# Designs tried in a protein design run: peptides against a protein of PDB entry 1MQS. Part 4

Target 1, 223 residues: chain A of PDB entry 1MQS
Amino acid sequence: ILKMLFLNKDLNNNDNITTITDDIFNQQEIIWKVLILDIKSTATISSVLRVNDLLKAGITVHSLIKQDRSPLPDVPAIYFVSPTKENIDIIVNDLKSDKYSEFYINFTSSLPRNLLEDLAQQVSITGKSDKIKQVYDQYLDFIVTEPELFSLEISNAYLTLNDPKTTEEEITGLCANIADGLFNTVLTINSIPIIRAAKGGPAEIIAEKLGTKLRDFVINTNS

## One batch from the design tools (peptide; made by RFdiffusion4, then SolubleMPNN)

Design b1_p8_4_s1 (from b1_p8_4, 5 letters changed)
Fold by OpenDDE base, seed 1:
Structure b1_p8_4_s1 (fold): chain B 223 residues (1-223), chain A 8 residues (1-8)
Amino acid sequence: as target 1 above (223 residues)
Amino acid sequence: MDLSHLLK
């Protein structure tokens, strides 16, 4: 998250958030930016950062992407939002209207190819591609609740998985989504976990899917 | 992942 707030610059210091922000705050002129969030990313940021941390990172204003936002044509904007068609359309509309000076787009999870192509096409039509400085897909689709606990915040996951009326296809789909969230979390913490799951239920399905994703990732990054 | 190059 901090890296994103500093426009994805390499932050060399393994130091605490406070040390990093203090060093940057003291040494460099702060570039003030607008931070644009959605409901999901707001929860993520709120779980990790304090308001003072945002200020130290140069965030002057933060707002929801769906809210009516005042134009700040001389101010760069950081988007940190879910990779959805709706959010892409809003970003493109903001670009068309010259709402900000520069656009730094960060998606909370992997951007599907079809949506990337859609974004590229729409941006091309505007003729303002030069204003888009960065596009990243992050792996921050989780909420940190405690130092050793996090949540994917999937609504009614327990109920869905334990309802006898739920179809096998629905269970499989939900397990896949959970595995994706866990995969993103693993990549964020930059360590390969030992996976432990109960056998004979959804937990096993999730564990298997996650294991496969991790193995595939390791193989692809070492090639 | 940096996807910026795909928009250019």
Scores: peptide ipSAE 0.184, ipTM 0.853, DockQ to the pose 0.720
Fold by OpenDDE base, seed 5:
Structure b1_p8_4_s1 (fold): chain B 223 residues (1-223), chain A 8 residues (1-8)
Amino acid sequence: as target 1 above (223 residues)
Amino acid sequence: MDLSHLLK
């Protein structure tokens, strides 16, 4: 998150938030930025950072992407939002309207190819691609509730997985979503987890899916 | 992952 707030510059990962923000504050001129969030990313940010941390990172204003926002044509914007068509359209509209000086786009999870192509196409049409400075997939589709506890904030997951009326397809789909969230979490932590799951249920399915994703990722990154 | 190159 902090890396994103500092425009994805290299930060020393071992430092406390306060140390990082203080060091950057002391070493570099603060670039004031607008942070644009959605409901999900707001929860993520709020779980990790305090308002004061945002200020120290140069975030002057933070707003929801769906809210009416005042133009700040001389201010760079950081988007940290879910990879959805709706959010892409809003970003492009903001680009068209010259709402901000620069656009640093960070998606909370992996951007599907189709959406990336859509974004690229729409941006191309605007003729303002030069204002888009960064587009990143982030792996922050989770909420940290405690230092050793996090949540994917999937509504009714327990109910869905335990309802006998839930179809196998629905269970499989939900398990895939959970695995994706866990995968993103693992990548964020940058540590290979020991996966422990109950046998004979959805947890095992999730563990298997997660394991596969991790293995595939390791293979692809070492390749 | 940096996807910026895909927009140029």
Scores: peptide ipSAE 0.186, ipTM 0.854, DockQ to the pose 0.707
Fold by OpenDDE base, seed 2:
Structure b1_p8_4_s1 (fold): chain B 223 residues (1-223), chain A 8 residues (1-8)
Amino acid sequence: as target 1 above (223 residues)
Amino acid sequence: MDLSHLLK
């Protein structure tokens, strides 16, 4: 998140958020930016950062993407939003209207190819691709609730997994989604966990899927 | 992942 707020520049220090923000604040000229969020990303940001942290990162104003936002044509904008068609359309509309000086787009999760192509096509039509400085997809599909505790915010996961009417396909799909969320979390934390799960249930399925994903990732990165 | 190159 901090890296994103600093326009995805490499932050060398594994230090605490406060130390990083203080060091950057003291050493570099702050670029003042607008932060555009959606409901999901707002929760993510709020769970990890304090208002003062945003200020130290040069965020002067933050707003919801669906909110009526005033044009700030001389101010760069950071988008941190879900990879949806709706959000893409809004971003492109903001681009068309010259709402901001520069666009730094960060999706909260992986951008599917079809949406990437759609974004590219729409941006191309505007003739304003030069204003888009960055496009990133992030792996922040989780909410930090407490130290060492987080949530994937999957609605009705417990109910779905325990409902006898739930199909095996639905269970498998949900377990895959959970594993994906956990995988993204692990990548974000940049630490390979020891996985412990109860045997004989969905937790075991999830653990196996996650383990496979992590192994595959390690193999691919060492390659 | 940096996807910026795909919009250029």
Scores: peptide ipSAE 0.191, ipTM 0.856, DockQ to the pose 0.762
Fold by OpenDDE base, seed 3:
Structure b1_p8_4_s1 (fold): chain B 223 residues (1-223), chain A 8 residues (1-8)
Amino acid sequence: as target 1 above (223 residues)
Amino acid sequence: MDLSHLLK
């Protein structure tokens, strides 16, 4: 998250949030930015950062993407939003209207290829692609509740997994979604975990899927 | 992942 707020510059990961923000604050001139969020990303940011941390990162104003926002044509904007068609359309509309000087776009999870193509096409039509400085997929599709506890905020997951009427396909699909969320969490922590799960249930399915994803990732990154 | 190169 901090890396994103500093326009994806490399930060030393071993330091506490306070140390990082203090060091950057002391070494570089603060670039003031607007932070554009949605409901989901607001919860993510709020779970990790304090308002004072945002200020130290140069965030002067934060707003919801669906809210009416005043034009700030001389101010750069950071978008941190879900990868949806609706959000893409709003970003493009903001681009068309010259709402901000520069656009730093960060999606909370992986952007599907079809949506990436849609974004590229719409941006091309505007003729203002030069204002888009960055587009990133982030792996922050989770809520931190405690230092050693987090939530993927998947609605009715427990009920779905324990309902006798739920089909095997539905269970498998849900387990895949959970594994994706866990994978994103692991990548955020930047450490390969030891996976432990109860045997004979959904937890085992999730663990296997996650293990496969991690193995594939390690193999592909080291090649 | 940095996707910026795909929009240029």
Scores: peptide ipSAE 0.191, ipTM 0.855, DockQ to the pose 0.654

Design b1_p8_4_s4 (from b1_p8_4, 6 letters changed)
Fold by OpenDDE base, seed 1:
Structure b1_p8_4_s4 (fold): chain B 223 residues (1-223), chain A 8 residues (1-8)
Amino acid sequence: as target 1 above (223 residues)
Amino acid sequence: MDLSYVLK
């Protein structure tokens, strides 16, 4: 998250959030930015950072993407939002209206190819691609509740998985979604986990899917 | 992952 707030520059310090922000604050002129969030990413940011941390990172104001926002044509904007068609359309509209000086787009999870192509096509039509400085997948689709505990914030996951009326297809789909969230979390932590799951149920399905994703990722990054 | 290359 901090890396994103500093425009995805390499932060060399393994130090605490406070140390990193203090060092940058003291050494470099702060570039003031607007932070654009959605409901999901707001929860993510709030679980990890304090208001003072945002300020130290140069965030002068933050708002929801669906809210009516005043134009700040001389201020760069950081978007940190879910990879949805709706959010892409809003970003493109903001670009068309010259709402900000520069656009730094960060999606909370993996952007599907079809949506990436849609974004590219719409941006191309505007003729303002030069204002989009970067587009990132951040893999930050989770909530930190405690130092050693996190949540994917999937509504009624337990109920759905344990309801006898739920179809196998629905269970498989939900398990895949959970595995994706866990995968994103693992990548963020930058450590390969030991997976523990109960046998004979949805937990096993999730564990298998997650294991496959991790193995595939390791193979693809090392080739 | 940096996806900026798609917009260039």
Scores: peptide ipSAE 0.227, ipTM 0.861, DockQ to the pose 0.696
Fold by OpenDDE base, seed 5:
Structure b1_p8_4_s4 (fold): chain B 223 residues (1-223), chain A 8 residues (1-8)
Amino acid sequence: as target 1 above (223 residues)
Amino acid sequence: MDLSYVLK
């Protein structure tokens, strides 16, 4: 998250947020930026950062992407939002309207190819691609509730997985979503987990999916 | 992952 707030520059690995922000603040001129969030990313940010941390990162204001926002044409904007068509359309509209000086787009999770292509196409049509400085997948689709605990904040997951009325397709879909969330968490923590799951149920499905994702990622990163 | 290349 901090890396994103500092425009994805290399940060020294320090476990203390305060130390990181102070060090960066002392070493580099602070660039004031607007942070644009959605409901989900707001929860993520709020779980790990305080308002003071945002200020130290140069965030002057933060707003929801769906809220009416005043133009700040001289201020760069960081978007940290879910990879959805709706959010892409809003970003493009903001681009069209010259709402900000620069656009640093960060999606909370992996952007599907179709949406990436859509974004590219729409941006191309605007003729303002030069204002988009970055587009990133951040793998931050989780909430930290405690230092050693996180949540994917999937509503009714337990009920859905244990309801006999739930279809196999629904279970598979939910398991995939959970696996995606776990994958994002693992990548953020930057450690390879030991996966333990109960056999014969959704947990096994999730474990398998997660394992596959991790293996694929390792292969792609090492190639 | 940096996806910025797609916009060039």
Scores: peptide ipSAE 0.232, ipTM 0.867, DockQ to the pose 0.708
Fold by OpenDDE base, seed 2:
Structure b1_p8_4_s4 (fold): chain B 223 residues (1-223), chain A 8 residues (1-8)
Amino acid sequence: as target 1 above (223 residues)
Amino acid sequence: MDLSYVLK
């Protein structure tokens, strides 16, 4: 989340959120930005970050994507919203209306190819693709409910994993999404977990995927 | 994943 708020720049510091925000705040010129959220992403952000953290990240204003938002043509905007057709249409409309100076688009989960193509097509028609600086599909679709408990809020995950009609591809895809969610959670809380999973099922697949991601991350960070 | 390349 912080990385996203800092326009997906590599934050080299494995330090606590406070230390990272303080260091960036002190060492770099703060770029003031607008943060556009939806209901789901608002819950995610609110569960992990405090208002002061947003301020330290240069977020001056945050609004819901469906709200009537005033134009700020000289201010860059970060979108952190669900990958839906509705949100894409709103973003494109905001682009058409020159609502912001720059658009940094972050989807809360994986963007389906059809929606990506739709976004690309609509943006191309506007002739304002240069204003879109970034498009990311983040796997930041989780909510911290308690210090020791969080949820990825994946609908029907249990049913999907246990339905005999579910294809291997669907299971693998879901496990990958879960692993990504866990990985992003680990990065967010800045604590490397001990992974324990039941053997012989989806949990093992998820654990292996997560372990690989963590190992790769550690290697890349120490390199 | 960075998807920005699709819009260029």
Scores: peptide ipSAE 0.236, ipTM 0.866, DockQ to the pose 0.567
Fold by OpenDDE base, seed 3:
Structure b1_p8_4_s4 (fold): chain B 223 residues (1-223), chain A 8 residues (1-8)
Amino acid sequence: as target 1 above (223 residues)
Amino acid sequence: MDLSYVLK
């Protein structure tokens, strides 16, 4: 998250949030930015950072993407929002209206190829692609509740997995979604975990899916 | 992942 707020510059990962923000605050001129969020990303940011941390990162104003926002044509904007068609359309509309000087777009999770193509097409039509400085998918689709505890905030996951009326396809789909969320978390922590799960249930399915994703990722990044 | 290359 801090890396995103500093326009995806390399930060020394070994330091505490306070040390990182203090060091950057003391060494560099603060570039003031607007932070645009949605409901989900607001929860993510709030679980990790305090308002003072945002200020130290140069965030002067934060607002919801669906809210009416005043034009700030001389101010760069950071978008940190869910990868949805609705959010893409709003970003493009903001681009068309010259709402901000520069656009740093960060999606909370993986952006599907079809949506990426849609974004690219719409931006191309505007003729203002030069204002979009970055597009990232950040894999930050989780909520930190405690230093060693987090939530994927998947509604009714326990009920769905334990309801005898739930189909095998539904269980498999849910397990895949959970595995994706865990994968995103692992990537954020930047360490390869030892996976342990109870045998004979959904936990084993999730563990297998996660293990496969991690193995595939390691192979692809080392090649 | 950096997806910025798609918009260039």
Scores: peptide ipSAE 0.232, ipTM 0.864, DockQ to the pose 0.679

Design b1_p8_5_s1 (from b1_p8_5 with Y6I S7K)
Fold by OpenDDE base, seed 2:
Structure b1_p8_5_s1 (fold): chain B 223 residues (1-223), chain A 8 residues (1-8)
Amino acid sequence: as target 1 above (223 residues)
Amino acid sequence: LPFPYIKL
């Protein structure tokens, strides 16, 4: 998160949030920015950072992407939003409207290829692609609830997994979504976990899917 | 791509 708020510049990762923000606040010229969020990313940010941390990162204004926002054509914007068609269309509309000086786009999870192609096409048509400074997949699709506990905030996961009317396809889909959220968490923590799951249930399916994702990632990163 | 795209 902090790296994103500093336009994905290299930060010395060895320090606490407070030390990083204080060092940057005291040693570097603060670039004031707008932060644009959705409901999901707002929850993520709020679980990790305080309002004062945003200010120390140079965030002067934060707004929801779906809200009417005043143009700030001389101010750079950080988007931190879900990878959806709706959010892409809004970003492109903001670009067309010259709403901000620069656009730093960060998706909460991996942008699907079809949506990347759509974003690229729409941006190209505007003739304003030079204003798009960055597009990042941040893999921050979870909420920190406690220092050693996080939530994926998957609605009705327990009910869905325990409802006898739930189809195997729905269970498999939900297990995939859980595995994706866990994968994002692992990447964020930058440590490969030992996976332990109960046998004979959804936990085993999730563990298998997560294990596959981690193996594939390690193979693809080392290749 | 008309912009820099970085995937982890």
Scores: peptide ipSAE 0.293, ipTM 0.896, DockQ to the pose 0.714
Fold by OpenDDE base, seed 4:
Structure b1_p8_5_s1 (fold): chain B 223 residues (1-223), chain A 8 residues (1-8)
Amino acid sequence: as target 1 above (223 residues)
Amino acid sequence: LPFPYIKL
């Protein structure tokens, strides 16, 4: 998260948010930015950072993407939003309207190819692609409840997985979502886990999906 | 792509 707020520059790995923000505050001129969130990403940010931490990171204003926002044509914007068509269309509209000086787009999870192509096409039509400084998959689709504990905030996951009326398709879909969230978390902590799961149930499906994602990632990053 | 895209 902090890395994103500092425009994805390398930050020194200090464990304390306050130390990181203070070190950056002392070493570099603060670039004041707008932070644009959705409901989901607001929960993620709020679980990790305080409003004062945002201010120390140079976030002067934060707003929901669906809210009416005043133009700040001289101010760079950080978008941290879900990878949805709706959010893409809003970002493109903001680009068209010269809402901000620069656009740093961060998706909470991986942007699917079809949406990336749509974003690229729409941006190209505007003739303002130079304002899009970054499009970044942050893999921050989780909530930090405490330093060593996180939640994926998947509604009714336990109920869905244990209801005998739940279809195999619904289970498979939910397992995929869980695996995606776990994958995002693993990438964020930069540590490959040993995966253990009970056999013969949803846990095995999740473990398999996660294992595949991790293997594919390791192969693709080492190439 | 008309912009830098970074996928982790």
Scores: peptide ipSAE 0.303, ipTM 0.898, DockQ to the pose 0.724
Fold by OpenDDE base, seed 1:
Structure b1_p8_5_s1 (fold): chain B 223 residues (1-223), chain A 8 residues (1-8)
Amino acid sequence: as target 1 above (223 residues)
Amino acid sequence: LPFPYIKL
């Protein structure tokens, strides 16, 4: 998260949040930015950062992407939002309107190819592609609740997995979504976990899917 | 792509 707020510049990751923000604040002039969130990403940021941390990162104002936002044509914007068609269309509309000086777009999870192509097409039509400074997959689709504890905030996951009326396809789909969220968390922590799951249930399916994703990622990054 | 895209 902090790296994103500093426009994805290299940060000394060995320091506490306070040390990182203080060092940057003392070493260089603060670039003031607007932070644009959705409901999901608001929960993510609120679980990790305090209001003072946002201020130290140069966030002057924050708002929801669906809110009516005043134009700040001389101010750079950081988007941190879910990879949805709706959010892409809003970002493109903001670009067309010259709502901000620069656009730093960060998706909470991986942007699907079809949506990337849609974003690219719409941006190209505007003739304002030079204002799009960054597009990042951040893999920050989880909530930090306590030290060493996090949540994916999937509503009714327990109910769905334990309802005898739930189909195998629905279970498999939910397990895939959970595995995706866990994968994003593992990448953020930057360590390979030992996976332990109960056998004969959804937990095993999730563990297998997560294991496959991690293996594929390690192979693809080392090639 | 008309912009820099980074998949982490």
Scores: peptide ipSAE 0.304, ipTM 0.899, DockQ to the pose 0.732
Fold by OpenDDE base, seed 3:
Order: structure tokens, then sequence, then C-alpha cells
Structure b1_p8_5_s1 (fold): chain B 223 residues (1-223), chain A 8 residues (1-8)
């Protein structure tokens, strides 16, 4: 999250949020920015950062993407939003209207190829592609509940996995979604975990899927 | 792409 608020510059990850924000505040001129969120990303940000942390990161104003926002044509904007067609269309409309000076787009999870192509096409039609400074997949689709505990905020996950009426396809799909959320968390922590799961249940399926994703990632990054 | 895109 902090890296995103500093326009994805390299930050020394070994320090507490307060130490990082204080070091940056003391070493560099603050670039004031607008932060644009959706409901989901607002929950993510609020679980990790305080309003004072946002201010120290140079966030002057934060707003919901669906809210009517006043033009700030001289101010750079950070979008941190879900990878949806609706959010893409709003960002493109904001670009068309010259709502901000620069656009730093961060998706909470991986942007599907079809939506990336749609975004690219719409941006190209505007003739304002130079204002799009960054597009990132942040993989920050989780809620921090405690320093050592987090939630994926998947509705009815326990009920779905334990209902005898749930199909094998539905279970497999849910386990894949859980594994994706865990994978995103592991990458955010920047540490390869030892995976432990109970045998004979959905936890084993999730552990297997997560293990595969981690192995594939390590292979692809070392190549 | 008409912009910088960084995917993991």
Amino acid sequence: as target 1 above (223 residues)
Amino acid sequence: LPFPYIKL
C-alpha cells in the first residue's frame, strides 16, 4: 500500500509504517495527490492506514470513484480500485474530462486481459494516453484485521464449503478464489510460506492450489 | 499498450 501511495517507488520494507512515512517526509518534497477508491479498496486502506498516514504520504483528498468529484486538473490522481468494467469506464471518463493532471491506476487484483484491452482501446481513442503514468496490478484484495491476522472477506465461504447441496464445481471455484487471495497476501508479505492444511477437506484443495501458484511464480521469476 | 503496465 505505501509503495503505491509513493507512486510505486522502492521503499525500504524493514521499517514500521510510521518510520517509513517519517523518513520520506524528511527526505523528499511531498507530492500532493488525490486518492480515488471504491468500497472494497476503502476497507483495505482503512484496515492498514490511518488518515494521518495518508496525509504523510501526500494524500490531500480521498473520494469514492462513483461519487461526483470536482475537477483538479493540476493535481495527480492515484486510483486504487477493483478491476471492473464500471471502474474502467469511470477512469476513462475522468481522463476525457481532464479531471486530473496525471493518472496512476492501481487495481486491487489482477486485471483480466479482456479488460486490459478495453482500457487500452478506450485510452487510445481519447488521445490522452500520455496522462496515464502507470497501470499496476497491486494484489491487495484482502482486509487486515490484526497485525498477524487477515481476512479475504469472502461471503458465506464456510456455509458454501459445508453445505451438502454445494456442487463440486462450486467448491472448486471457491477454493480457487481463496487460493488467489492467499497468494496475493503471500506476495504482499514478500516471503515464501510453509503451507500447512488439514487433510481430507477444502483446506487441502486450497493448499494444493496455493502451492502450485507459488511454485509457478518462483519458476517464472527466476527465468 | 498505450501506457506502462506492470503485472506480477
Scores: peptide ipSAE 0.306, ipTM 0.900, DockQ to the pose 0.686

Design b1_p8_5_s2 (from b1_p8_5 with Y6I S7R)
Fold by OpenDDE base, seed 2:
Structure b1_p8_5_s2 (fold): chain B 223 residues (1-223), chain A 8 residues (1-8)
Amino acid sequence: as target 1 above (223 residues)
Amino acid sequence: LPFPYIRL
């Protein structure tokens, strides 16, 4: 998160949030910027950072992407939003309207290829692609509830997995979503876990899916 | 791509 708030510049990650923010605040020129969030990313940020941490990161204003926002054509914007068609269309509309000086786009999880192609096409049509400085997949699709505990905030996961009316397709889909959230967490922690799951249930399916994702990632990164 | 795209 902090790296994103500093426009994905290299930060010394060995320090706590306070040390990082204080060092940057005291030693570097603060670039003031707008932070644009959705409901999901707002929850993620709020679980990790305080309003004062945002201020120390140079965030003067934060708003929801779906809110009517006043133009700030001389101010750079950080988007940190879900990878959805709706959010892409709003970002492109903000670009068209010259709402901000620069656009630093961060998706909470990996942008699907079809949506990346759509974003690229729409941006190209605007003739304002030079204003898009960055597009990042951040893999920050979880909530930190405690220092050693996090939540994926998947609605009704327990009910869905235990309802006898739930289809195998729905179970498989939910297990995939859980595995995606766990994968994002692993990438954020930058440590490969030992996976342990109970046999004969959804936990085994999730463990298998997560294991596959991690193996594929390691192979693709080392290639 | 018309912009820098970085996937982790």
Scores: peptide ipSAE 0.342, ipTM 0.912, DockQ to the pose 0.734
Fold by OpenDDE base, seed 1:
Structure b1_p8_5_s2 (fold): chain B 223 residues (1-223), chain A 8 residues (1-8)
Amino acid sequence: as target 1 above (223 residues)
Amino acid sequence: LPFPYIRL
């Protein structure tokens, strides 16, 4: 998320959100931007960032994509929205109307080929493709929709797990800490969960570590 | 594509 708010530039600091935002704020002139969200991406942003973090990232205004938004033709815009035909049509309409100076488009999940082709076609017709600076698939489609959600309050877990500069040792260490937090929660609830995790990412590593801890605990307590 | 597109 923070990388997206800094126009997907490489952030050199593995430090906390506050240190990253403070270092960038102190080293460079703040580029003020508009952040355009949908209902899903609003939940994602609100779960990870505070309003002060948005301000430190140079977000002066945030709004919903479906809301009537005032033109800011001299201000760059960051879109962080679901990969839907409706959102594409709105973005293209905003491009046609010169609503912003530059367009940084980020989809919450992978844009399907048919929608990519549609976006490309519509943008080409406008003759304003030069205003689209970036189109990214961010893979940030996690909405905590369940009422039984808790936070481990691990600072910067998302940043650490998604920073390409994070070492394998740091990732492994963080996954171990998350697994410990989940283990403690399971013991507190006094119920052994069925663990489900997405394959190929940190969630699988965490699930495996948690599963091992739970098995070891059950063996040691029955012993 | 008329714009840079990156899949992460």
Scores: peptide ipSAE 0.358, ipTM 0.910, DockQ to the pose 0.393
Fold by OpenDDE base, seed 4:
Structure b1_p8_5_s2 (fold): chain B 223 residues (1-223), chain A 8 residues (1-8)
Amino acid sequence: as target 1 above (223 residues)
Amino acid sequence: LPFPYIRL
C-alpha cells in the first residue's frame, strides 16, 4: 500500500508506517495527490492506514470512483480500484475530461487480459496516453485485522460452503475467489507457505488452486 | 501498450 501511495517507488521495507512516512516527509518534497477508491479498496485501505497516514503519504483528498469529483487538472491521481469494466470506463472518462494531471492506475487484483486490451484501446483513442503514468496490479484484496491475521472479507463463505443447497458451480467459484485472495496475501507477505488442508472438501480445492497459482508464479518470476 | 503496465 505505501509503495503505491508513493507512486510505486522503492521504499525501505524495514521500517514501520510511521518511520517510512516520516522519513519521506523529511527527505522529499511532498507530492500532493488525489486517491480514488471504490468500496472494496476503501475497506482495504482503512484496515491498514489511518487518515493521518494518507496525509503523510501526500494524499490530500480521497474520493470514491463513482462519486462526482471536481476537476484537479494540476494534481496527480492515484486510482486504487477493483479491475472492472465499470472502473475502466470511469478512468477513461476522467482521462478524456482532463480530470487530473497524471494517472497512476492500481488494481486491487490482476486485471484480466480482455480488460487490459479494452483499457489500452480506449486510452489510445483519447490521444492522452502520456497522462497514464502507471498501470499496476497490486494484489491487495484482503483486510488486515491484526498483525498476524487477515480476512478476505468474503461474505457468508462458511455458510455457502456448508449449505447443502449450494451448487457445485457456486462452490467452485467461491473456492477460486478464496484462492485468489490467499494468493494476493502470499505475494504481499513475500513468503511461500506450507499449505495444509482437510481432504475431501472445499479446503482441498482451495489448497490445490492456491498451490498451482504459487507454482506458476515462481516459475514465471524465475524465468 | 500505450502505457507502462506492471503485472506481478
Scores: peptide ipSAE 0.363, ipTM 0.916, DockQ to the pose 0.705
Fold by OpenDDE base, seed 3:
Structure b1_p8_5_s2 (fold): chain B 223 residues (1-223), chain A 8 residues (1-8)
Amino acid sequence: as target 1 above (223 residues)
Amino acid sequence: LPFPYIRL
């Protein structure tokens, strides 16, 4: 999440949220930006960050994507939203209306090929593709599920998983730690879940590790 | 693509 709020720049993955925000605040000029969310991504952000953390990341205003928003043509915008046709159409409409100076688009999970093609086509037709600075798949949809919200309190998990400099070994180790945390949660709830994860990302690795742990547990407890 | 796209 923090990496996304800093326009997907490299961050120190060994520090807590406060240390990261304080270090960036002290070392760099803050770029003020708007954060656009949906209901799902709002839950994700709220589970990890406080209002003060958003402010330290340069988020001056945040709003829901479906809300009427005033134009801020000189302000860059970060979208962090679900990969849906509705959200794509709203983003494109915001682009057409010059609602913001720059668009940093982050999807909560993988954007399907058909929707990527649709986004690309619509953006191309506007003639304003230069304003789209980034489009990212963040793969964070597995962290927050309704109706209840909990935290594993794993420091810098998002930063580590989204840093292109992170090694496969580090990713695998972190995914194991997340799976351990989820396993402990499942045991506490005393119910074996049906696991669903996005394909091709850290969520799939975590799901596989968790599934293995649960299967092993069931076998060992029934033997 | 008319923009930078990064998939994790």
Scores: peptide ipSAE 0.345, ipTM 0.910, DockQ to the pose 0.474

